# Designs tried in a protein design run: peptides against a protein of PDB entry 3WG5. Part 73

Target 1, 218 residues: chain A of PDB entry 3WG5
Amino acid sequence: LAKNIVYVAQIKGQITSYTYDQFDRYITIAEQDNAEAIIIELDTPGGRADAMMNIVQRIQQSKIPVIIYVYPPGASAASAGTYIALGSHLIAMAPGTSIGACRPILGYSQNGSIIEAPPKITNYFIAYIKSLAQESGRNATIAEEFITKDLSLTPEEALKYGVIEVVARDINELLKKSNGMKTKIPVNGRYVTLNFTNVEVRYLAPSFKDKLISYITD
Target 2, 218 residues: chain A of PDB entry 3WG5 as posed
Amino acid sequence: LAKNIVYVAQIKGQITSYTYDQFDRYITIAEQDNAEAIIIELDTPGGRADAMMNIVQRIQQSKIPVIIYVYPPGASAASAGTYIALGSHLIAMAPGTSIGACRPILGYSQNGSIIEAPPAITNYFIAYIKSLAQESGRNATIAEEFITKDLSLTPEEALKYGVIEVVARDINELLKKSNGMKTKIPVNGRYVTLNFTNVEVRYLAPSFKDKLISYITD

## One batch from the design tools (peptide; made by RFdiffusion4, then SolubleMPNN)

Design b2_p13_3_s4 (from b2_p13_3, 6 letters changed)
Fold by OpenDDE base, seed 4:
Structure b2_p13_3_s4 (fold): chain B 218 residues (1-218), chain C 218 residues (1-218), chain A 13 residues (1-13)
Amino acid sequence: as target 1 above (218 residues)
Amino acid sequence: as target 1 above (218 residues)
Amino acid sequence: MVEHLTIELKTVE
């Protein structure tokens, strides 16, 4: 039985191996305390594909629901962030945030131009992102377009198209709106109905290492 | 006319966008002082493809020769490091170092297993690494095998197979052995003969940011 | 541990 506890943690910046460590740590803490869920306030411009995939896997292996909350206003779940969101149990966005722009690239040239990924890579990630969408009951067509059209969506658009589940201004509204929703993917093999009645919100602080990384990547 | 100055800088850890900044900064300093060359003491387990490609491009755009020196003993130019080396004007290795293992991967699973890159990605990087080898007059067959066989070489093997140009114990020996060698790729459109007679060695210190990144990635 | 060449996803500024 879940404690009436919801954890909230922030992950900001580029998705890297360190970001994976943050996800792992935060989720582990929430698991250990048998939380009802953990909400990850996500603000990322993107990052590494491998870290992204590992994070997705970690989320999917979670013993508790992991809610990706694109927050605060002005934040984004861009690129890797979109994949992570699509791999999670619930996606929420604050007004004034964005999701999408998932075009895989090899990187940026010295002049800031994008080094395009070979079609083979692009196609791989198309298949991958579509699988995430399908598994989570989200819009696989839009997921594809996040890559093929480098599409970015507002929260309202994302909700409308069935990419996300909740638009919420803050944690309280998120809890209220998501209360009673089923997870979009299984938790321990079962779709879980979220229970956010009379929950205690616990904020997880970044580790010293986390702070240091954030400082460097900001 | 080059000053009789050779810069030496260290780049250690994962190849990231920050590593690119380090390369750029170091090379820029050396360019500004019209150095005979810059030696980058490289110790990397690998890193990001985009950063790697950008670093290669930055090296190739250098107004001065950039020597990649896999140093100290125990260091490696693994994966991205190999690409960077192959894209440089001269490769040196200290005894007890390694080069190779260039197999592109999507990343590591949570259990540490390798997430294999699609064949299309692998083939792209095969073509890329072979091009680097060919352009630098180095062994393109071995370059391919760095990927296809995940091959790693000792300095002696790398020298034997024509992957690198110098095996040297330290900076002094490197300067001595590479003196009079032609760069393996052009500098400003011309192959340059290195002149390390009566050179002053200047060591570039990492920036505070560089130190911080290294601390986090170690 | 050798870190193999990792592919990055687009970073959106």
Scores: peptide ipSAE 0.135, ipTM 0.620, DockQ to the pose 0.850; fails the geometry check
Fold by OpenDDE base, seed 5:
Structure b2_p13_3_s4 (fold): chain B 218 residues (1-218), chain C 218 residues (1-218), chain A 13 residues (1-13)
Amino acid sequence: as target 1 above (218 residues)
Amino acid sequence: as target 1 above (218 residues)
Amino acid sequence: MVEHLTIELKTVE
C-alpha cells in the first residue's frame, strides 16, 4: 500500500524574501507530490515583516497541511517566526525551544539599541497577530502579549496557553502525537485530519542558493 | 542684526535605520542652534518602512520646521521618501525630480520580480499615508494613489495636485518662494510662518560614517 | 531602481 508521504524541510536564519522563496519551493514540491503534509523545521530570530506576511499567505494558500516545527532544541520561532507559526496548520515545538518576542521595531540605532516603532505600527501588528490567533483557534491574548509585553514562551507554556498544539522531541514523536489531529486552519476550505499512521518521511535539502544566503545572513 | 540661520543637509540613498540617525543628528543640530528651519535635500529610491515611520515621527517632534527638498534634478522621493515628505513641515521639489511610487512590497523574488504585499499591509499603509496627507492639508486622494496606482508625479503635477508646496531650482529660490509660508504641520503645537528674509545658510556635512553607509547601501 | 516600502520586525538575537 502506497505510504503517505510527509516532507520535512529546514528553514533557518532571518526571515527575508529568500525565506519566502524557500517556503514556496518546499510547499510546492510537497503539493506536487500530494504529500499528506509538510513539516518545516523552523529556527529564526525574526526578520522582515513583508516576508513574514507573504510566508503566512503562502502557507494559508497551501494545498496541503503545513506544520511549523520549532526545532532543534535551542531553536526559536522568534518575532516573525511566531507570526509564521500562528499562520500555519499546526505548530510543534521541541523541548528547549522558544516562541514569541514579536514587538515590531523600526530597527537598531547606531549603538545597537532598539528604535521603537510608532504606536500605529504596533497596533497594526497587534491586530494582525490577534487575527492569526483567532483564525487558528489559538490564544489571541497571548498573541497580543507577544507584542505588548515582548513575551516569550517555552514549549510547555505555549502548549498550556493554547498557542501551539504539540511538544515533540523529534519528527517521529511529532508524527505520532499529531496523528489524528485536525489542522488549526483549513486546507482548501476544509479542516483536515492528519493521517500519519503509515508515512514515509522525505527530507528536502536546501538548494545551493539556500545555503549561500543562509551563510550571508547569519 | 543676527541673521536667521537655515541649515541644509543632504540625505541620499536607501531609507534605513542609519537614515533615521542622520535625520536625528541633523535636526538636533538645527534645534540646538535655534535655526529658523532645516532643509533636507532628499534623494531616495525608498527603503524600510520602520525607518520611514521613525523618521516621520522625528520630523513631527522637531522643535523647528523641517523642509524636505527633493534635490538635485534627477533625484526622487520615491516610496519611503514620499511618506517622509508628507510628514514634513514643507515639501519642495526641483525641476526634473519625482515623488510617489509608494506601494508596499514584501520584497523581490529571486528573479527580481516584486513580491506583492498582502492586502492587509497595503491597506495599512493606505490609511497611514492618507493620515499624513490629511494632517498636513495635502491631497489624500493622490496620496492613496501613490499606493493603489503606484503613481509617480513630476514637481509641476505634485504642486498642481496639492501634494507639495514649492517648486524651486535651488536653495535660494526655495528660500525666496517659501518665505512667509506657514508650515503644513505644527511646530511645538503652532503653525509657524517661515521667515527667510535675512538668513544665513549653513550646510551640514555628512559624517564619515554617513559616507561609508551610503557607499555600502548604494 | 525604486525600492518599495519594506517592513521589518524585531530580530531577537
Scores: peptide ipSAE 0.066, ipTM 0.401, DockQ to the pose 0.524
Fold by OpenDDE base, seed 3:
Structure b2_p13_3_s4 (fold): chain B 218 residues (1-218), chain C 218 residues (1-218), chain A 13 residues (1-13)
Amino acid sequence: as target 1 above (218 residues)
Amino acid sequence: as target 1 above (218 residues)
Amino acid sequence: MVEHLTIELKTVE
């Protein structure tokens, strides 16, 4: 029986234009192979709003389900990572990971202090993150609090509050638990029921450029 | 006679957090050596708003004059680069360079099209860039048009319209022409008259990390 | 290509 392929790729570090390129490349490969889904193992402290929005759009334009998996233990989908997750077809987290802390900032001062974003920017991202939550049927109140309170959640809390869909220790458990779940957003205009029965897991390696960038940004 | 030192450093590529580190490092070195000024040879297509704002703040906090020099021919101070220039103590441009195109965007779509920033963001940066121009005694109307019309100017136009202070072919001409000019913004709360009589030009080399990042981002 | 000004989100370091 033609095995349904599930791709797994890793994205680590700051969200930048290069991260967009990674998402685009990985999703494109999975699309071309008509994969059942792609799982992105995400570990990010945050990054650029532009890159984040591009990534969200790229995910939403995907011809296959894109699962954001905050992995491994110790990883985070912080700041931009939370937006990306909320824009994805399914969110999973490993135990010992975190999600949230989405307050937009203008940057860091010389002393490392945060330069606050003006209310106009903050309000924009509040509206944006709430929209992502609402579109995906996730907790919009908590999504807002990711900004207004700079809230961070454990996987268990995030699951409990309806921010994420799965807590899983590894890829196998993720596939098992997410099997039969409906995507939280459409794929090509349709909500897809995930079918992870008899799947082949295929790992995508980072390009040399990706490795180099990751090394520099970590 | 103890030669007044003028540092020259090059910053090329996208404006990122790493660019901030470069500015910080270069300015700090020049401050520590009590330099008369530091000249930053800038060539950037733009970049991150947060990094830009941090760089502007770092320049404004500098204990020495920071001169932005759009150099070499073919270089640009585009987008974020324009903001940085407008936030600096003096702007110079080489013939064949450009400044402007400051419209904020949310990013680029998959097809390379611009994702427009919401009016709230656009208006914020209009106010910001106008403030930079006003604080530095530069043309605030043109500064606004850098956003509203995505205007780009030649060095000759920029000089004519009162956006920049100097058109210079090289460092020597820059020093010659800017000698005796007052900084457009304060240094430690005081406007400084540049004194480039009998100066030693000292070049700062990029760090290995800077070289690597530049290679990746170009 | 001119890269227009982009907004940064908080990085949790």
Scores: peptide ipSAE 0.150, ipTM 0.529, DockQ to the pose 0.774; fails the geometry check
Fold by OpenDDE base, seed 1:
Structure b2_p13_3_s4 (fold): chain B 218 residues (1-218), chain C 218 residues (1-218), chain A 13 residues (1-13)
Amino acid sequence: as target 1 above (218 residues)
Amino acid sequence: as target 1 above (218 residues)
Amino acid sequence: MVEHLTIELKTVE
């Protein structure tokens, strides 16, 4: 029986192995308390493909709905963040945020130029991102273009094109708008109708380790 | 005029953007003092391709010889570490160390399994590692097999096959054996004959930030 | 600056 609790946690910065640990910790806490859902306030410029894939898998294995909320205004779910969002149960964006720009690269040269990924890598991630979109009933054509065109979208565009489900200014509006929506992917093998009626919002703080890592990686 | 100074610094752990900063800092210090060379005691299981490529480039741009020394016994220059070594002016290994295992991967799944890189990525890194070997006059066939066979070698094997230049138990033996050797790649456009006669060895310590990062990433 | 997906090389444990 889901307690009328919704957890909210923040994931900010580059997607790394430490970011996976954050996702795992936050989702685990919410699972243990049988929360109705966890909302991850996401602000990332991207990061590591491996960490991204692990995060997606962790979300898909969640016992509760995981909602990715690109927040606050000015935030982005760029690159790895887009994949994570597309792998989640619901995507929301605040006005003034962005999503997309998903081209894989081998890295940045010393001069700051991008070292291009070979076509096979690009094609692999195209297939991967399309699969995430298709599995979640989201726009697979746009998902591919996040890579092929390095496309970035506003919340309004993303909503219009069926990439995301909600545009919301804050947590309260998000809860209000998403109340009664079905998850875009299964929770424990079942599509869940979100119940955000009379919920308690609980904010999770980063651990000391999380803060330390953030301080060092910023 | 090179002062008869050799710097020694340690790089341990995963190859990341922070590792690049360590290489850059250490090499810069040695350059500023017009050292005869810097020896990097390397112990790494691998890491990020981008950081690896940046490190290789930084080494190639060095104003002084950069010697990669896989040390101490039990250490490895695995994966990214092998690329770095092959991009350096001289490679040494201590007995009981290893080099190789260079297959690119997309990451590790939650179950610990490797997510395989598509052939195009693998082929790109094959071409890259072969180029490093060829440019340094090292065994390009073995370099390729570090990827295709995920091959790891002992110091004796690596020496025998022409992957490395020196097997040495410690810094003193390394200096003794490498004295009079030519760098395998140019220093400022010229192949340099190493002069380790009557040198002062200066050890560089990690910065506070380096220690903090190491503590967190370990 | 958008950080595009970076590929990792195999880490040997």
Scores: peptide ipSAE 0.262, ipTM 0.694, DockQ to the pose 0.879; fails the geometry check

Design b2_p13_4_s1 (from b2_p13_4, 6 letters changed)
Fold by OpenDDE base, seed 5:
Structure b2_p13_4_s1 (fold): chain B 218 residues (1-218), chain C 218 residues (1-218), chain A 13 residues (1-13)
Amino acid sequence: as target 1 above (218 residues)
Amino acid sequence: as target 1 above (218 residues)
Amino acid sequence: VVGIEPISFKTIS
């Protein structure tokens, strides 16, 4: 039986192999403690595709619900962050946040211009993001447009269009609104109804290593 | 008489000569044990064309059915992986996976740009992939478009268009859904009806060598 | 050689 516990952890910055390690660590802790869920407060401009795909896999392999919460106000789940969110059990956004802008790029030229990805790569990620949306019962058309139109949405738009499940100002509101919701993807093959009645909220602090790497990459 | 056994093995990463060795080893073990079938959980971004063609041949020479299962969620049978799948006795995909993006390339330039293959090579692989599709009774038009349009598909699309045979969330569902299906290519000259009634599932672990090479190539 | 290189997703400002 899950201990009536919800974990909250923050992941901020570029999506890298180290970000994968953060996700893995946080989810593992929550799994070990048989938590009701883990909420990941996410703020990212994007990052590496390989790391992103690994993170999505890690979330989908979780023994507990993983909630992606775009937080605080001003945060974004941009690019890779959108994929991660779409791969999760529940998406929430705070007011003043954004989601989308998922077009893959090869990088930036010396003059700061974007080097476009070849059609092969773009089409691959179109299929991938659509698959994530379809699997989770979210808007696959909009998911595609996150790439083809480089679309970005507000929380209200994202909710309206069926991209996300919750708009919440803080963790307490998130817990309140998501209580009784079913996960958008299964946990161990089963859709789970979230129970946030009388939960203990535990915050996971970044490790010293997490702090150091974030400092170096910022 | 086959021992009511189904083997499951995982192949992840780039398609190389070492990947061929993995396929060969896994299939050989299953053959020696007179298994009902072997399921290969495949997750690959692609790789070498020569290795891919050898793998296809090895599958087609198998004494038992070889099922390619694009798994877990987030996995892909991209590029070389699509060819391998199309050359197999049955294709399954998990939700959240993809297939396609088969355009051959010569490699990547120093700036990360794709070096295009000459028309001669592209046309060769168009003919090759169409042949695989036709032989297996799968959609040859879409197979061609995997190259010409660099197309990628979701599991649902792939099923709908007749590229794959099964969408399954896990091994148990795969066994259930594929029970009673005929192989899409012959086994020793005969189309085989899969019998997954009361089967023992045996997992083949990667060898130490397999683990090490995967670690180095990642 | 058929490979997919790591693609970076950055916010297009």
Scores: peptide ipSAE 0.073, ipTM 0.333, DockQ to the pose 0.239; fails the geometry check
Fold by OpenDDE base, seed 3:
Structure b2_p13_4_s1 (fold): chain B 218 residues (1-218), chain C 218 residues (1-218), chain A 13 residues (1-13)
Amino acid sequence: as target 1 above (218 residues)
Amino acid sequence: as target 1 above (218 residues)
Amino acid sequence: VVGIEPISFKTIS
């Protein structure tokens, strides 16, 4: 039987509207090919809340499972990255990565200090991140603390506390460990059991535009 | 004659108060050892304006030349990183890196869109970035356009337009090319001619705290 | 504009 395809794509850098375009493109390719899943190797320090929310929405509208993989070692799903992860069908992290630090800010002042978001905005994102956690069956208390305490977790801690589903060193280990897991959110209205027993891994390269934008925005 | 020391340290990720601490620590070490210079290998998508301004100030107060090196290939001195670079004694970039995109934003809206800074803030940073460029003898018009046009440049473009001083593939090439150059801003009130003819390169490792914070903030 | 960092140069005045 023909191997099901698992796509792997890298998304690195700040979460922007261009990052949305990357997600959309990658997921669309995987959807068109009826892939078993797409794994997004994510390394982001965060970014724009609107772009983040659009990305979350795009993931949730995906016709196939979208696995967020905080990778490689040294990478992070910080801030917006955490939201994206929590909005995804499965979260994996490589050893030596991090997740969290989700406190929304309005920006940075002239002296480099964070301009705190007003309570209304902070509370909005608390509600939002908790909703993502609850909808995905992940630790909503910790999700809240990602904001209220600006908490950051190691993969091991995140796994322990039920924030993520898998700690994996590489794609092969990820596939092995996640095989048979159910998606944490529905795919087309159904929770999907991931089948990675007979799969071909295909890497998606960034488009020229992606490269250019990454070059510009990174 | 004993080799003068050139320190090399890596600063990666978002510009925060912790990044300031890294700069401060690294520069302090280099100052204490009367190094010929410190090279900061910088890879940042940006960060906090207040932290950025503090870092710029710390660089300008340095007792030794601080060279910002956008490195490795694929790295960027985006947003806050550009300001830091423009505030430094010498800017180098590796091929395949970028500089610019300095438009200040208040943050990202719920839909991922950029919340534009009010004109007062934008104008403040226009004035600020132009001042950094002018003080360092770099292209103030381009510096302004880093904001007004959200311009991003390649190393070759940046060099051509007088934004940066050196394009170098590695530390050795950087040392070779920058040897004999004068700092673009004063060191202790004097423009220093860099002497990299007889130097020992020492790499500074991140502290445990740096690793932890990088782990947390990355 | 809730910047969820990495905040590009978010200047909040």
Scores: peptide ipSAE 0.028, ipTM 0.299, DockQ to the pose 0.185; fails the geometry check
Fold by OpenDDE base, seed 2:
Structure b2_p13_4_s1 (fold): chain B 218 residues (1-218), chain C 218 residues (1-218), chain A 13 residues (1-13)
Amino acid sequence: as target 1 above (218 residues)
Amino acid sequence: as target 1 above (218 residues)
Amino acid sequence: VVGIEPISFKTIS
């Protein structure tokens, strides 16, 4: 039997408009090859809400499953990363990673203090994150608490509380554990059962532009 | 035998001038009571370099051991927090926490991009973090890589590589494991052996002001 | 533009 293809690509750093372009590029490549799925290794402290929302939309419009994998150990899907994860077809975390801390802010003051978002905006994103959780069959209460309590969770906690689907040490374990799982949101209007039994893993390297921007934003 | 006292206090959020005031207040209280040590439960994504350096200095001037405990699970001693930890008398981390990511920046651009620090400033903080590691008998190579590679480590990795001293699930385990350890930097010019055999744990609550500022900056 | 908290280490400007 011919091998299905699974793509793996890394997205690291702040979520910006450039990060959207990376997501779009990676997913498009995988779509064009009719891959079984694409795994995005995500490590982000957060970023821009607008870019985040665009990324979520792009994931939800994907013609193939998009798996967010918080990786490697020490990485996080913090803030914007949590929203992106909750909007994806499957969430996995490596041991030693974290997810959460999602309170929206307007920015930082000159003295380094957070400029608080007005309640209206905070409430908007509470509703938004809860919707993502509900639509993906994940824990909406915890999703809300990512904002209201600025909650951050371990992979074990996130799994236990029904926020994520898989804890995996590496891509091989991720494929093994997620094989046979249904996507948490639809792909082209239907929930898909992941088939990783006979797959070839292909890695997508960041483009030169991606590397440059990553370097600049780091 | 009369019980020695160990203080525990929490510092969460961005490192600012107000965070310095919290450190100063907590340490001073513990000093005045001649406590065996103070444990600071730290959860920070980073903050201001000036405040960080002031905090490090305050810790190093402490008349009692200051233990930085990255806690609870999901917390981090990121960026400025790593510097503070490396400057302290003992570092502990809870499972599911992280340490590292220490590259200095000038700020964020309007588009959310990081404004890179000039090489001169980056090199300054490389020297600074290496000095903290060396003085505390910790891994200076990894300390440098927290900046040069924006490295983030798990508790297990940090322990393995000689960055931290203890992995502990809670205060009780921390006290148990750290009992009999020597401070990694001097207290009043001498290295102190921690004695947690017969101790009373006292918790310091944040002041109203601390709570307010924390609320404003979160 | 609403931001979501990035991890930052700001140098003294």
Scores: peptide ipSAE 0.022, ipTM 0.266, DockQ to the pose 0.193; fails the geometry check
Fold by OpenDDE base, seed 4:
Structure b2_p13_4_s1 (fold): chain B 218 residues (1-218), chain C 218 residues (1-218), chain A 13 residues (1-13)
Amino acid sequence: as target 1 above (218 residues)
Amino acid sequence: as target 1 above (218 residues)
Amino acid sequence: VVGIEPISFKTIS
C-alpha cells in the first residue's frame, strides 16, 4: 500500500505577514502532494492579529488537515499562537510547552509597558477566540480566559480542559497518538479521520527568504 | 554662531515594529545631538496599528521637534502614515504625494479581499485620529473622513483643509518654509518655534539591519 | 500578547 505522506514544517517567532506566507507555502506544498496531513511545529510568543486571522483562515481553507504542534520543549503557542492553534484541525503540545496568554495589546510603550487594548477591541477578540473554540469543539470558557485572565496552560492542563487534543514528546509519538482521531474542524466540509499508519514523514525546510527574515526579526 | 543641526532620515515601506525601531533610533540620534529638529522622509502605504501608535508615542515623547515629510514625489503617508503624521510636530508634503486613506482593516483574505474591521475597532480609530488632529490643531473633521470616507488628499488639499503645514519640493524648501513656524504639538510641554536659519543638514542612513529588513519585506 | 494589530492600515494601492 502506498505510504501516506505527512509533512512537517517549523514556524518560529513572531506572527507576522511573513508568517502567513510561511503557512501558505507549507500548506500548499502538502496540498499539492495530497498529504494525509501537515504538522506545523509552532513556537511563537505571539504577534499581529491581522496575520493571525489570515493564518487561521488559510488553515481553515486547507485541503488537508493542519496539525499545530507546540514544539520543542520550551516552546509556546502564546497569544496569536493560541488563536492559530484553536483554528487548526488538531492541536498537540510537547511536554514543557505552553499555550495561552492572549490578552490583546495595542503595543508596547518605550519603557516596555503594555499599552492595553480598549474594551471594544478586547471584546472583539473574546468573541473571536470563543468562536474558534466553539467551532473546533474546544473549551470556549478557557479560550475566553486566555484573554480575560491572560491564562497560560501547560500541555497537561490544556488537554485536561479540552483545549488541545494530544500531548506528545516527538513527531513519532504525535503520529501514534493522533492516528484515528477526527479533525476538530472540517476539511472540505467533512471531519476527517487521520490515518497515520504506514506514513512517510517529509520535512519541509524554510526557504532562504524565511531564514533571512527569521534571522532579522530575532 | 554655531550651526543648528537638522537631521534627515528616510522611512519607507510598511509600518511595523521594525519601523518603530527606525523611528526610535533616528530620533534618539537627533536628541543626543540636541538637533533643532529631525525630518523624517516618509513613504508608506500603511501598516500595523500597534506600531503606528507606538511611533506616535515615540514622536510625542521626543525631546526635539519631529517633522514628517511625505517625500519624494509619488510617496504617500497612507493609513498608518497619516496617523503618524498627525501625531508629529509638523507635517510637510512634496508635490505629487498623498495623505489619508485610513480605514482600518483586519487584514487581507487569501483572495486579496479586505477583511473589514468591526465598527468597534473603526470607531476606536476614529476617536484616536480625531484626538491626534485636535491635539495638533489640525482638521479633525477631515481626519475622521480619512477613515469614514477613506479620503485621500493631495498636498494642496491637505494644506487647504488644515491637515498639514507645509508643501515643499525638497528639504531646502521645507526648511525655508517651516522656519519660524511653531510646532503643532508641544516639545517637553512647550510649543517650539523652529529655527532653520544657518542650519547644517545631516542625513542619517539606515542601519544594516534596517536595509536588510526593508529588502526582505519588499 | 496578541498584538491586536488587526488594523493593518494597508491602503490597497
Scores: peptide ipSAE 0.030, ipTM 0.324, DockQ to the pose 0.671; fails the geometry check

